# Peptides against a protein of PDB entry 5ZKO, part 26

Target 1, 44 residues: chain A of PDB entry 5ZKO
Amino acid sequence: SASNPRKFSEKIALQKQRQAEETAAFEEVMMDIGSTRLQAQKLR

## One batch from the design tools (peptide; made by RFdiffusion4, then SolubleMPNN)

Design b2_p13_1_s4 (from b2_p13_1, 10 letters changed)
Fold by OpenDDE base, seed 5:
Structure b2_p13_1_s4 (fold): chain B 44 residues (1-44), chain C 44 residues (1-44), chain A 13 residues (1-13)
Amino acid sequence: as target 1 above (44 residues)
Amino acid sequence: as target 1 above (44 residues)
Amino acid sequence: LARRLEVLRLLRE
């Protein structure tokens, strides 16, 4: 019980890290969309 | 170019799925915290 | 929600 708070804190921290990584991956995809759009516009 | 929007749509859909899975995993951790707290309270 | 809408906008354009 007494060690559980620390273990839970670790789990929460790891989960927040994973969520941040997933957010970064999402932003990368959005950048790719933006760059592709820009290229398509230049080709017109 | 023309196929890119569809490919991007797929990437975004997959990313949203991963984010939802990570959120569910976070909620599971919080449930474990809550259940452990309840057990500790009952042991008092 | 805002991020989702932005992605949809980018895909449409």
Scores: peptide ipSAE 0.154, ipTM 0.626, DockQ to the pose 0.112
Fold by OpenDDE base, seed 4:
Structure b2_p13_1_s4 (fold): chain B 44 residues (1-44), chain C 44 residues (1-44), chain A 13 residues (1-13)
Amino acid sequence: as target 1 above (44 residues)
Amino acid sequence: as target 1 above (44 residues)
Amino acid sequence: LARRLEVLRLLRE
């Protein structure tokens, strides 16, 4: 319901949390890729 | 596994999709808040 | 988003 400010704030907080979690998960994946590349460089 | 490029690309694609979905959901919530404010203005 | 782009940039080097 778009008519309850308290419920909106809860929704916003939840969405911000999800966004942060998804960002962190993405960064983890990218770090793993980066680590793999670094290992490949060390072996070349 | 950080050693399979194909699996990495799949993970990245999935993460990008999730991020876009979460962004869209957040924007929807913000639009609902904006719509409520607009309605309040019309009734003032 | 900005942080995400930073990570991508660092990994491209």
Scores: peptide ipSAE 0.160, ipTM 0.641, DockQ to the pose 0.104
Fold by OpenDDE base, seed 1:
Structure b2_p13_1_s4 (fold): chain B 44 residues (1-44), chain C 44 residues (1-44), chain A 13 residues (1-13)
Amino acid sequence: as target 1 above (44 residues)
Amino acid sequence: as target 1 above (44 residues)
Amino acid sequence: LARRLEVLRLLRE
C-alpha cells in the first residue's frame, strides 16, 4: 500500500528502538543480580 | 543470594511488564498497517 | 524476529 509507508516505517523503527532499550535495561538488571551473587560468594 | 531477592524480582517483573507494553504497542502499529491495506483494497 | 519480518513484509507490499 502506497498510502504512507514512510510513516509506518518510522513507527516501526521507533518501536524497535524502545524494545531494544527495554532489553538493555533488562540485561543490566541481570548483570546486577549476577554481580551480587558473585560478590556474595567472594565474601563467604 | 539471600541479600534482596524480592527487590530483584520486582525489578525483573517491572522490566517484563515494560517489554510487554512495548510489544503491545508494536502490535497496534501492525494492526494499523494491516487495516490500512485492507481498506485500500476495499476502496479499489 | 517473526513479528519484525512480518512488518517488513507488510511494508514492502
Scores: peptide ipSAE 0.175, ipTM 0.635, DockQ to the pose 0.113
Fold by OpenDDE base, seed 2:
Structure b2_p13_1_s4 (fold): chain B 44 residues (1-44), chain C 44 residues (1-44), chain A 13 residues (1-13)
Amino acid sequence: as target 1 above (44 residues)
Amino acid sequence: as target 1 above (44 residues)
Amino acid sequence: LARRLEVLRLLRE
């Protein structure tokens, strides 16, 4: 197959974006867990 | 909000799965680039 | 960083 650097660059950029979005979503879940724990501690 | 460990665990598991899938897709792109380069070198 | 640099290298070659 002929080298298609432009298409590869586009695919890589898309994959990096998706990975960043999934990481952000994971961090949001972790923040929610942390906040819930803090609230539970304040109620005790 | 009441602690919901089960729901948090499910969300974390889902996010880990998605991140693994995106990583696998990225590695596939990298393999395609590497294979294309190898083929181009053989044609020279 | 290393992985990103490798990607850029592969795209250039």
Scores: peptide ipSAE 0.162, ipTM 0.631, DockQ to the pose 0.092

Design b2_p13_2_s1 (from b2_p13_2, 9 letters changed)
Fold by OpenDDE base, seed 5:
Structure b2_p13_2_s1 (fold): chain B 44 residues (1-44), chain C 44 residues (1-44), chain A 13 residues (1-13)
Amino acid sequence: as target 1 above (44 residues)
Amino acid sequence: as target 1 above (44 residues)
Amino acid sequence: QLRRAFEVLMAQL
């Protein structure tokens, strides 16, 4: 099939967005872990 | 809410899987671009 | 990775 450069650029842009969303979701999980760790440290 | 260490580990494992899937999807797009480029070069 | 993909794509235009 005619792989159009426009279609490739659109696919790459979409993949960049998905990777940014997955990074943000990972950072949210790490923030929750950090908050829980801080709470546990305060209760000692 | 009781942030269970097990639930954090499960979330991290799931995020690692998602990032691996997004990397694989990116590599597939790059393979398609590479194949198209090679075909265009052969037609010259 | 993504920058290189963009560069390859732009070189094909």
Scores: peptide ipSAE 0.134, ipTM 0.637, DockQ to the pose 0.099
Fold by OpenDDE base, seed 1:
Structure b2_p13_2_s1 (fold): chain B 44 residues (1-44), chain C 44 residues (1-44), chain A 13 residues (1-13)
Amino acid sequence: as target 1 above (44 residues)
Amino acid sequence: as target 1 above (44 residues)
Amino acid sequence: QLRRAFEVLMAQL
């Protein structure tokens, strides 16, 4: 219902938060890979 | 450890899947909003 | 992109 713009805005805000959390989790994985690569280079 | 490229690829694949699921959830929210707008236009 | 989608949404309500 168009009578609940607040409910739609809340759904969109929640979805933005979830996408930000997934982005942060992806960045953590990439940091782990980067750290492993750096360690492998130091051991050579 | 660089000795587990398979584990890293699996982590990346899992993150891509999560992002795809979040995109699908976003599309569902947008469909609900679009449907509400269309209904409001039909009721005018 | 998501911000723009939100702005478009809010403008359409």
Scores: peptide ipSAE 0.129, ipTM 0.635, DockQ to the pose 0.094
Fold by OpenDDE base, seed 3:
Structure b2_p13_2_s1 (fold): chain B 44 residues (1-44), chain C 44 residues (1-44), chain A 13 residues (1-13)
Amino acid sequence: as target 1 above (44 residues)
Amino acid sequence: as target 1 above (44 residues)
Amino acid sequence: QLRRAFEVLMAQL
C-alpha cells in the first residue's frame, strides 16, 4: 500500500498524545503517593 | 481510601509498560517511514 | 525519567 506521509504523521501525533497522557497519569499517581506520605507524616 | 503501596507500585509498573509499548509502536512507525523512503530512493 | 520517579517513589514509601 502506498505510504501516505499524512497517515504516518497522524500516527506519530497520536502516539505523542498517548505518551503525554500516560506521563500525566504517572504524575497523578506520584502526586497521590506524595500526598499520602504527607498525610501519614502529619498523623504521626 | 487507605493508600496501598502495592497498588501504587502496580500502577507505576503498568504505566511503564504502556510507555514501553508506545515507544515500540513509535519505533515501528519510524521504521515504516524509513523503509518507504528507502524504497522510493531505490525506484529513482 | 520514569525510572527515577519510581526510585524516588520507592524511597518515599
Scores: peptide ipSAE 0.138, ipTM 0.644, DockQ to the pose 0.136; fails the geometry check
Fold by OpenDDE base, seed 4:
Structure b2_p13_2_s1 (fold): chain B 44 residues (1-44), chain C 44 residues (1-44), chain A 13 residues (1-13)
Amino acid sequence: as target 1 above (44 residues)
Amino acid sequence: as target 1 above (44 residues)
Amino acid sequence: QLRRAFEVLMAQL
């Protein structure tokens, strides 16, 4: 058990980083969907 | 570029899963902090 | 949200 506040702060920082990375990955997927939609509209 | 809507839906589902996993991991860290606090209070 | 939750928890420690 990390009884150390420093270790907890580090764990929280890592979790924030992971959440930011997952958000960025989600945004990338959404951009790809958006671009594909635009392409599909141009081809109709 | 995944021009396939099915592939996009799968990617979105995976991203939702990852976000849920990261949330759960965060909650676990927060529980550990809470338990540590309780222990610290008992030892004072 | 996460930062605020962290700050609250750290203040409890």
Scores: peptide ipSAE 0.127, ipTM 0.642, DockQ to the pose 0.067; fails the geometry check

Design b2_p13_2_s2 (from b2_p13_2, 9 letters changed)
Fold by OpenDDE base, seed 4:
Structure b2_p13_2_s2 (fold): chain B 44 residues (1-44), chain C 44 residues (1-44), chain A 13 residues (1-13)
Amino acid sequence: as target 1 above (44 residues)
Amino acid sequence: as target 1 above (44 residues)
Amino acid sequence: QLTEQFKVLLAKL
């Protein structure tokens, strides 16, 4: 049915969004770890 | 601080869950595409 | 891929 391609395109778009959000969350965690290391270095 | 490793471990666990959910969603989309192809083949 | 990057990161903490 002609509706299937549209449904698939929407699902793919949502999956790309999820991947971007996962990447952003990873980068946030990495920044927090980097900040913690920097703080530890300053205290020495 | 001793709380940081725990916070990071929790963030990592959450990120692993996100990745698993993303993988499951991807597999669902692929199954739907596969089923559509199978239906098209049966109609020929 | 991200999980492996996180594992590497945890090992460096």
Scores: peptide ipSAE 0.134, ipTM 0.616, DockQ to the pose 0.125
Fold by OpenDDE base, seed 1:
Structure b2_p13_2_s2 (fold): chain B 44 residues (1-44), chain C 44 residues (1-44), chain A 13 residues (1-13)
Amino acid sequence: as target 1 above (44 residues)
Amino acid sequence: as target 1 above (44 residues)
Amino acid sequence: QLTEQFKVLLAKL
């Protein structure tokens, strides 16, 4: 069907958004770990 | 804080789930593209 | 890719 290319493009765009959200969540976790390590280091 | 490691583990588990969902969505899109290509080939 | 990085990170906590 002629609508398939557009639907595929929309799905790809959604997938890119999901990947970006996954990356952001990863970076947030890494920041939290980093801050905890820094705090622990200061307490030593 | 001593609770941080557990919270990190929970965040990581959630991230693994997100990655699995992203992979599944990607595979679904690829399957749809493949099926469309097959249909187009049969119509030729 | 990210999950493997998380696994490595968890091992270092």
Scores: peptide ipSAE 0.138, ipTM 0.621, DockQ to the pose 0.177
Fold by OpenDDE base, seed 2:
Structure b2_p13_2_s2 (fold): chain B 44 residues (1-44), chain C 44 residues (1-44), chain A 13 residues (1-13)
Amino acid sequence: as target 1 above (44 residues)
Amino acid sequence: as target 1 above (44 residues)
Amino acid sequence: QLTEQFKVLLAKL
């Protein structure tokens, strides 16, 4: 197929969305760990 | 919640899967670009 | 990459 820059741009936009979702999932895990550590500190 | 390493490991496994899917999508885009470039070269 | 950060995190648990 000839260069379809529109289709490429759409694929890149979807990839950026996926990366943002991965980042959000990572941050959620880090928050859970941080919360657990804070609770452990309070129980000491 | 107390340390739940099992739940953290599950979240990490899901994150690895997500990363693999993103990598596959990226490679697909690169293949499409490569194919388009090859076709353009053949038409020159 | 995020997966490497997750590995580091797991090592600290």
Scores: peptide ipSAE 0.141, ipTM 0.627, DockQ to the pose 0.125
Fold by OpenDDE base, seed 3:
Structure b2_p13_2_s2 (fold): chain B 44 residues (1-44), chain C 44 residues (1-44), chain A 13 residues (1-13)
Amino acid sequence: as target 1 above (44 residues)
Amino acid sequence: as target 1 above (44 residues)
Amino acid sequence: QLTEQFKVLLAKL
């Protein structure tokens, strides 16, 4: 029983990690798009 | 060049999937917490 | 949250 709060905290920590990974993936996509746009502008 | 928007859309679709999975995991955790709380209340 | 940011990004493409 007393282990439940710790297990929940671990699940929350895992969720925070997942969110951080999603944020990193988003930033990577944004950088790729930004780079592509910058390249397209340079080709004009 | 014209494939870049499609690749970006695919990356966005994958990100949406990840977010949906994260949301489902979060809801599961919340349900577990809620169930535990409900059980603890019943034991009182 | 993040999906909405992606939507905003897509709208700018």
Scores: peptide ipSAE 0.138, ipTM 0.620, DockQ to the pose 0.126

Design b2_p13_2_s3 (from b2_p13_2, 8 letters changed)
Fold by OpenDDE base, seed 2:
Structure b2_p13_2_s3 (fold): chain B 44 residues (1-44), chain C 44 residues (1-44), chain A 13 residues (1-13)
Amino acid sequence: as target 1 above (44 residues)
Amino acid sequence: as target 1 above (44 residues)
Amino acid sequence: QLTEQLEVLKAQL
């Protein structure tokens, strides 16, 4: 169905936001891994 | 805190799944836009 | 990709 272009723009914006949030969550996991590795190295 | 590597693996797997789902949802939006555009062109 | 980097770092734990 031909939906309103404004609704498409809103959907795209929402998807971009979700994509960014998921990326940030990945980066948080990476930081935790990095910190754990550094800690393990300090204990050696 | 040094969390269990298994928990990191689970978190990464979950994040990969969410990332893929969000990408698929974005692609669906883009397909809808493409279909709408094609329909609008057919009406011209 | 970021996911690949995560897997590499995970393997180094």
Scores: peptide ipSAE 0.085, ipTM 0.620, DockQ to the pose 0.063
Fold by OpenDDE base, seed 5:
Structure b2_p13_2_s3 (fold): chain B 44 residues (1-44), chain C 44 residues (1-44), chain A 13 residues (1-13)
Amino acid sequence: as target 1 above (44 residues)
Amino acid sequence: as target 1 above (44 residues)
Amino acid sequence: QLTEQLEVLKAQL
């Protein structure tokens, strides 16, 4: 049916958005870890 | 600080859950596409 | 991949 390709395209676009949000959240956690390590090194 | 490892562990656990949910949603989309293709082949 | 990297980094804190 002609509506299925559009629905699939929308679902794929939403999945790409979710993956980007996941990546951003991981990068934030990694930055927090990196900052904590740098601070610990300066205190030694 | 002793509280940071716990905070990081919690954030990582939440990110793993999010990743699993995104994977499940992707698999659902792929199953819908596969089912649609199979139906289209049977109608030919 | 990213979750594994985060687990390695967490273990080094």
Scores: peptide ipSAE 0.085, ipTM 0.605, DockQ to the pose 0.086
Fold by OpenDDE base, seed 1:
Structure b2_p13_2_s3 (fold): chain B 44 residues (1-44), chain C 44 residues (1-44), chain A 13 residues (1-13)
Amino acid sequence: as target 1 above (44 residues)
Amino acid sequence: as target 1 above (44 residues)
Amino acid sequence: QLTEQLEVLKAQL
């Protein structure tokens, strides 16, 4: 059906958003690890 | 706290799972697009 | 990225 391109566009847009959110969540975890390492290093 | 490394590892593992699920969802959409294109090509 | 590939394929419909 001719509506397929729009449906695909919507799916792609939603997946781009999801990818960005997942990247941000990963970066947050890595920042927390970095902060923990820095704190541990200061206490040594 | 010393439990931080384990919690971080768990968060990273969950994030890798999410990334794999995202990849699978993209591949599904790509297959649907490919199938639609093939159908359209056959009707021409 | 796979996203760009999907957009290219979508544009070819």
Scores: peptide ipSAE 0.085, ipTM 0.603, DockQ to the pose 0.071
Fold by OpenDDE base, seed 3:
Structure b2_p13_2_s3 (fold): chain B 44 residues (1-44), chain C 44 residues (1-44), chain A 13 residues (1-13)
Amino acid sequence: as target 1 above (44 residues)
Amino acid sequence: as target 1 above (44 residues)
Amino acid sequence: QLTEQLEVLKAQL
């Protein structure tokens, strides 16, 4: 049925959103690491 | 403190797990698309 | 990609 392409597109869109959320979470971790490193360097 | 690298490693490990789960979900979607397409081709 | 960058930054801390 013609409904399948739309449903697949919705699933793909949801997956892209999840990937974006994952990326944002990784970027947060990276920022935390960077900030901690910078702080550690300043304290030496 | 030496504890920060461990906590970062734990966060990274968790995110790697999420990534693997998201990849598996994406592969499932792609398999469903492929199966539907194959079925549609056979029914023509 | 991003995981590797995180690992590199972690190793530099």
Scores: peptide ipSAE 0.089, ipTM 0.606, DockQ to the pose 0.071

Design b2_p13_2_s4 (from b2_p13_2, 9 letters changed)
Fold by OpenDDE base, seed 1:
Structure b2_p13_2_s4 (fold): chain B 44 residues (1-44), chain C 44 residues (1-44), chain A 13 residues (1-13)
Amino acid sequence: as target 1 above (44 residues)
Amino acid sequence: as target 1 above (44 residues)
Amino acid sequence: SLTRAFEVLKAQL
């Protein structure tokens, strides 16, 4: 069925978006940890 | 606040789980595409 | 990598 390639492309594009969102969320968590660590060092 | 390290570890662990789930979903899509292609080749 | 896997998949389309 010729409709499969387009549907697969859409699924791939959606999955790439989800991966990018997950990466961004991970980077945000890491930034929060880094900033908290810096604050803790300044209080010492 | 000393509770931050544990909470951060939990967030990181959850994020790793989500990344693994997204990877698995991607592999499933790739398998479906591969099988569809194989079927199309067999019909030729 | 997922990126490489995506590129392989794109090539199959």
Scores: peptide ipSAE 0.105, ipTM 0.619, DockQ to the pose 0.126; fails the geometry check
Fold by OpenDDE base, seed 5:
Structure b2_p13_2_s4 (fold): chain B 44 residues (1-44), chain C 44 residues (1-44), chain A 13 residues (1-13)
Amino acid sequence: as target 1 above (44 residues)
Amino acid sequence: as target 1 above (44 residues)
Amino acid sequence: SLTRAFEVLKAQL
Protein backbone atom coordinates (compact mmCIF):
# COMPACT_ATOMS: atom_id res chain seq x y z
CA SER B 1 0.00 0.00 0.00
CA ALA B 2 1.16 3.57 -0.78
CA SER B 3 0.70 4.55 2.91
CA ASN B 4 3.39 2.11 4.06
CA PRO B 5 6.39 4.27 3.00
CA ARG B 6 5.12 7.23 5.07
CA LYS B 7 4.37 5.06 8.11
CA PHE B 8 7.80 3.45 7.88
CA SER B 9 9.57 6.81 7.52
CA GLU B 10 7.69 8.14 10.57
CA LYS B 11 8.59 5.05 12.61
CA ILE B 12 12.24 5.41 11.58
CA ALA B 13 12.28 9.11 12.52
CA LEU B 14 10.73 8.35 15.94
CA GLN B 15 13.28 5.58 16.57
CA LYS B 16 16.17 7.91 15.68
CA GLN B 17 14.80 10.50 18.10
CA ARG B 18 14.45 7.91 20.88
CA GLN B 19 18.02 6.71 20.32
CA ALA B 20 19.29 10.30 20.48
CA GLU B 21 17.38 10.87 23.75
CA GLU B 22 18.84 7.69 25.27
CA THR B 23 22.33 8.80 24.20
CA ALA B 24 21.81 12.22 25.80
CA ALA B 25 20.62 10.60 29.05
CA PHE B 26 23.72 8.37 29.05
CA GLU B 27 26.02 11.38 28.51
CA GLU B 28 24.34 13.17 31.45
CA VAL B 29 25.03 10.19 33.74
CA MET B 30 28.67 10.11 32.57
CA MET B 31 29.05 13.84 33.23
CA ASP B 32 27.70 13.40 36.78
CA ILE B 33 30.21 10.61 37.40
CA GLY B 34 33.03 12.76 36.00
CA SER B 35 32.14 15.73 38.22
CA THR B 36 31.96 13.51 41.32
CA ARG B 37 35.39 12.03 40.53
CA LEU B 38 36.88 15.50 40.07
CA GLN B 39 35.49 16.60 43.45
CA ALA B 40 36.87 13.49 45.15
CA GLN B 41 40.34 14.19 43.69
CA LYS B 42 40.27 17.79 44.97
CA LEU B 43 39.56 16.60 48.52
CA ARG B 44 42.49 14.39 48.30
CA SER C 1 29.88 9.07 49.41
CA ALA C 2 30.64 5.33 49.09
CA SER C 3 27.06 4.70 47.81
CA ASN C 4 27.62 6.84 44.69
CA PRO C 5 29.68 4.21 42.78
CA ARG C 6 26.87 1.64 43.11
CA LYS C 7 24.18 4.14 42.07
CA PHE C 8 26.26 5.22 39.08
CA SER C 9 26.94 1.63 37.98
CA GLU C 10 23.20 0.85 38.22
CA LYS C 11 22.31 3.96 36.17
CA ILE C 12 24.89 3.02 33.50
CA ALA C 13 23.59 -0.56 33.34
CA LEU C 14 19.99 0.68 33.00
CA GLN C 15 20.97 3.09 30.20
CA LYS C 16 22.84 0.34 28.32
CA GLN C 17 19.74 -1.86 28.58
CA ARG C 18 17.51 0.95 27.24
CA GLN C 19 19.87 1.52 24.31
CA ALA C 20 19.81 -2.20 23.51
CA GLU C 21 15.98 -2.21 23.62
CA GLU C 22 15.85 0.80 21.26
CA THR C 23 18.26 -0.98 18.89
CA ALA C 24 16.07 -4.10 18.93
CA ALA C 25 12.96 -2.00 18.18
CA PHE C 26 14.84 -0.41 15.27
CA GLU C 27 15.85 -3.81 13.87
CA GLU C 28 12.22 -4.96 14.07
CA VAL C 29 11.07 -1.94 12.02
CA MET C 30 13.82 -2.61 9.46
CA MET C 31 12.79 -6.27 9.20
CA ASP C 32 9.14 -5.24 8.62
CA ILE C 33 10.24 -2.88 5.84
CA GLY C 34 12.42 -5.58 4.28
CA SER C 35 9.61 -8.14 4.31
CA THR C 36 7.16 -5.64 2.76
CA ARG C 37 9.65 -4.85 0.00
CA LEU C 38 10.24 -8.52 -0.73
CA GLN C 39 6.48 -9.10 -1.01
CA ALA C 40 6.11 -6.12 -3.37
CA GLN C 41 8.87 -7.51 -5.62
CA LYS C 42 7.18 -10.92 -5.77
CA LEU C 43 3.92 -9.29 -6.93
CA ARG C 44 5.58 -7.65 -9.99
CA SER A 1 25.56 3.92 11.54
CA LEU A 2 21.86 3.27 12.21
CA THR A 3 21.09 6.60 10.53
CA ARG A 4 22.88 5.50 7.38
CA ALA A 5 21.11 2.14 7.39
CA PHE A 6 17.76 3.94 7.67
CA GLU A 7 18.59 6.28 4.80
CA VAL A 8 19.52 3.35 2.55
CA LEU A 9 16.29 1.60 3.49
CA LYS A 10 14.22 4.77 2.94
CA ALA A 11 15.75 5.18 -0.52
CA GLN A 12 14.65 1.65 -1.39
CA LEU A 13 11.00 2.28 -0.48
Scores: peptide ipSAE 0.102, ipTM 0.612, DockQ to the pose 0.121; fails the geometry check
Fold by OpenDDE base, seed 4:
Structure b2_p13_2_s4 (fold): chain B 44 residues (1-44), chain C 44 residues (1-44), chain A 13 residues (1-13)
Amino acid sequence: as target 1 above (44 residues)
Amino acid sequence: as target 1 above (44 residues)
Amino acid sequence: SLTRAFEVLKAQL
């Protein structure tokens, strides 16, 4: 149907949003680990 | 804290799950596009 | 890839 291109664009946009959210969550985990490691180093 | 390694492992596991869901969603979009293209070709 | 990054991260835990 003629709406397919728009629907696909919406799906792709949603997927890009999800990818960005996953990247942000990864960065948060990395930051937490980095902070924990820094704390552990300070205690040694 | 001593629970950090486990908490980080849980966070990583959650992110791996999200990544798998993202991949599946991407594959679904690709399949939909492929199907639509095939239909469009049949109508030509 | 995120998978590879997480594997590296996991190895460092």
Scores: peptide ipSAE 0.137, ipTM 0.633, DockQ to the pose 0.129; fails the geometry check
Fold by OpenDDE base, seed 3:
Structure b2_p13_2_s4 (fold): chain B 44 residues (1-44), chain C 44 residues (1-44), chain A 13 residues (1-13)
Amino acid sequence: as target 1 above (44 residues)
Amino acid sequence: as target 1 above (44 residues)
Amino acid sequence: SLTRAFEVLKAQL
């Protein structure tokens, strides 16, 4: 089925995008935690 | 801000869930590719 | 890593 490789490539590209978005969201959460911790340390 | 640790824990839990969902979706795509390849091999 | 898993997947295409 000649259409399958393209559809699979599209699915893989979409999954890579989602994984990158989830990684970015995780990094944002970690930055927020780090910033909060730094702020708490500055207030001590 | 005493509410932050709980909210961060909730955000981390949500991100872990999303990463697990993306991993499962990736595994599904891989299974589909593997199955397609196996099917193509059976048809040869 | 997911990157390596994707490379394995690419090799299966």
Scores: peptide ipSAE 0.098, ipTM 0.618, DockQ to the pose 0.128

Design b2_p13_3_s1 (from b2_p13_3, 9 letters changed)
Fold by OpenDDE base, seed 1:
Order: structure tokens, then C-alpha cells, then sequence
Structure b2_p13_3_s1 (fold): chain B 44 residues (1-44), chain C 44 residues (1-44), chain A 13 residues (1-13)
């Protein structure tokens, strides 16, 4: 069914972008943890 | 290094929740697509 | 699942 393919594609694209942003935010959290750990090691 | 484990855990938990919400939103989009397809078939 | 395991690993360091 060719009904509103552009609208669906736009919704999917937007949602994929949001998921990518959330993944990036997760990676930032992991980086912060790693950095904190490294700093703690350097200060001991 | 036991430095701020609760803070990190909270950050991770929050991020997991966000990812779950974004996944649910994506599933909703897919449901809408499926519903539209089904409706279009019924009306033909 | 992989990310959850990696997080757990990092938190244990």
C-alpha cells in the first residue's frame, strides 16, 4: 500500500536520529566513567 | 575505583530508560505503519 | 546486552 510513504519514512528517519542521539549520550556517560577512573589512578 | 559508583549507576539507569522509551516510540511508528497498511487492504 | 555488559565491566574497574 503506497499510502503516505513519505510520512512514514520521515517518522522512521526522525526516530532513528533520536536513537542515535541516545546512543551518543550513552557513550558520553561511558567516557565520563572511564575518565574518572583514569584520573583516580593518576592521583594515587 | 569506588569513586561515585552511585552517580554513575544513576546516569546509566537514566540513559537505559531513555533508550527504552525511544525504542517504544519506534515500535509505535511501526505499529502505525502496519495499521495503515491493514486498513488500506480492508478498504480495497 | 553488549552495552549493559560493558557498563557493568566499567563500573567494576
Amino acid sequence: as target 1 above (44 residues)
Amino acid sequence: as target 1 above (44 residues)
Amino acid sequence: MQRRLELARLLRE
Scores: peptide ipSAE 0.136, ipTM 0.642, DockQ to the pose 0.139; fails the geometry check
Fold by OpenDDE base, seed 4:
Structure b2_p13_3_s1 (fold): chain B 44 residues (1-44), chain C 44 residues (1-44), chain A 13 residues (1-13)
Amino acid sequence: as target 1 above (44 residues)
Amino acid sequence: as target 1 above (44 residues)
Amino acid sequence: MQRRLELARLLRE
């Protein structure tokens, strides 16, 4: 859309940042699960 | 992992909710772009 | 989506 391309670009950029933050949060959860599993294995 | 499944399930649920919200926000941006395009077509 | 599925699998293990 030639109409308000700057505004749309800004919205898209913000969404991309939010998606990156979501990804990082998922990776953190995965690390927590992985660490818990590793600890359980060591204590068996 | 049998360790703290309830806590992990809660984290997953929260992340699923976040993803849904981010998806909805992206769809809103796309609707705005689409509406602008439609308006431009009508005015041509 | 794929990350969520992976997490769900990890939780079931």
Scores: peptide ipSAE 0.152, ipTM 0.644, DockQ to the pose 0.116; fails the geometry check
Fold by OpenDDE base, seed 5:
Structure b2_p13_3_s1 (fold): chain B 44 residues (1-44), chain C 44 residues (1-44), chain A 13 residues (1-13)
Amino acid sequence: as target 1 above (44 residues)
Amino acid sequence: as target 1 above (44 residues)
Amino acid sequence: MQRRLELARLLRE
């Protein structure tokens, strides 16, 4: 057993949050790339 | 083509760094849990 | 990792 399960569970929860934030940041970059491509196509 | 490939590549590089940091943090938590378990076993 | 690969693909187009 972990001696401080609450502390570890909290650390895991924080890591899950960071992982979600990383995912959101990647999705933002993907949207930026997609939007840029669409814009470039409209200007051709 | 992406209009600003350098800017996007920089964003990707930054995200790779964040991913490495998140992985390191995860490994730290796992090490803490493992060390705690070992310590608890030694005290039994 | 999967998202990173997808972004890399998009950057190559």
Scores: peptide ipSAE 0.158, ipTM 0.637, DockQ to the pose 0.144; fails the geometry check
Fold by OpenDDE base, seed 3:
Structure b2_p13_3_s1 (fold): chain B 44 residues (1-44), chain C 44 residues (1-44), chain A 13 residues (1-13)
Amino acid sequence: as target 1 above (44 residues)
Amino acid sequence: as target 1 above (44 residues)
Amino acid sequence: MQRRLELARLLRE
């Protein structure tokens, strides 16, 4: 049915958004680790 | 501090779980699309 | 997957 392509496109778009959000969450964790290491290095 | 590595490990573990769940969700969407296409092909 | 490996590498240092 003609409605299925639109529904699939919406599902794909939502999945891409979730993947982008998960990528951003990973980058935030990496930034936190990097910042902590930089601070520890400065204290030496 | 010694507590930071554990906190980061927990964040990474949680993120790994979320990524696995997102991968499974993506595979489900692709399976649905594939199944729909196969069914449409069989009706021809 | 690459990001997970990068995070693991960062935690080991």
Scores: peptide ipSAE 0.142, ipTM 0.633, DockQ to the pose 0.145; fails the geometry check

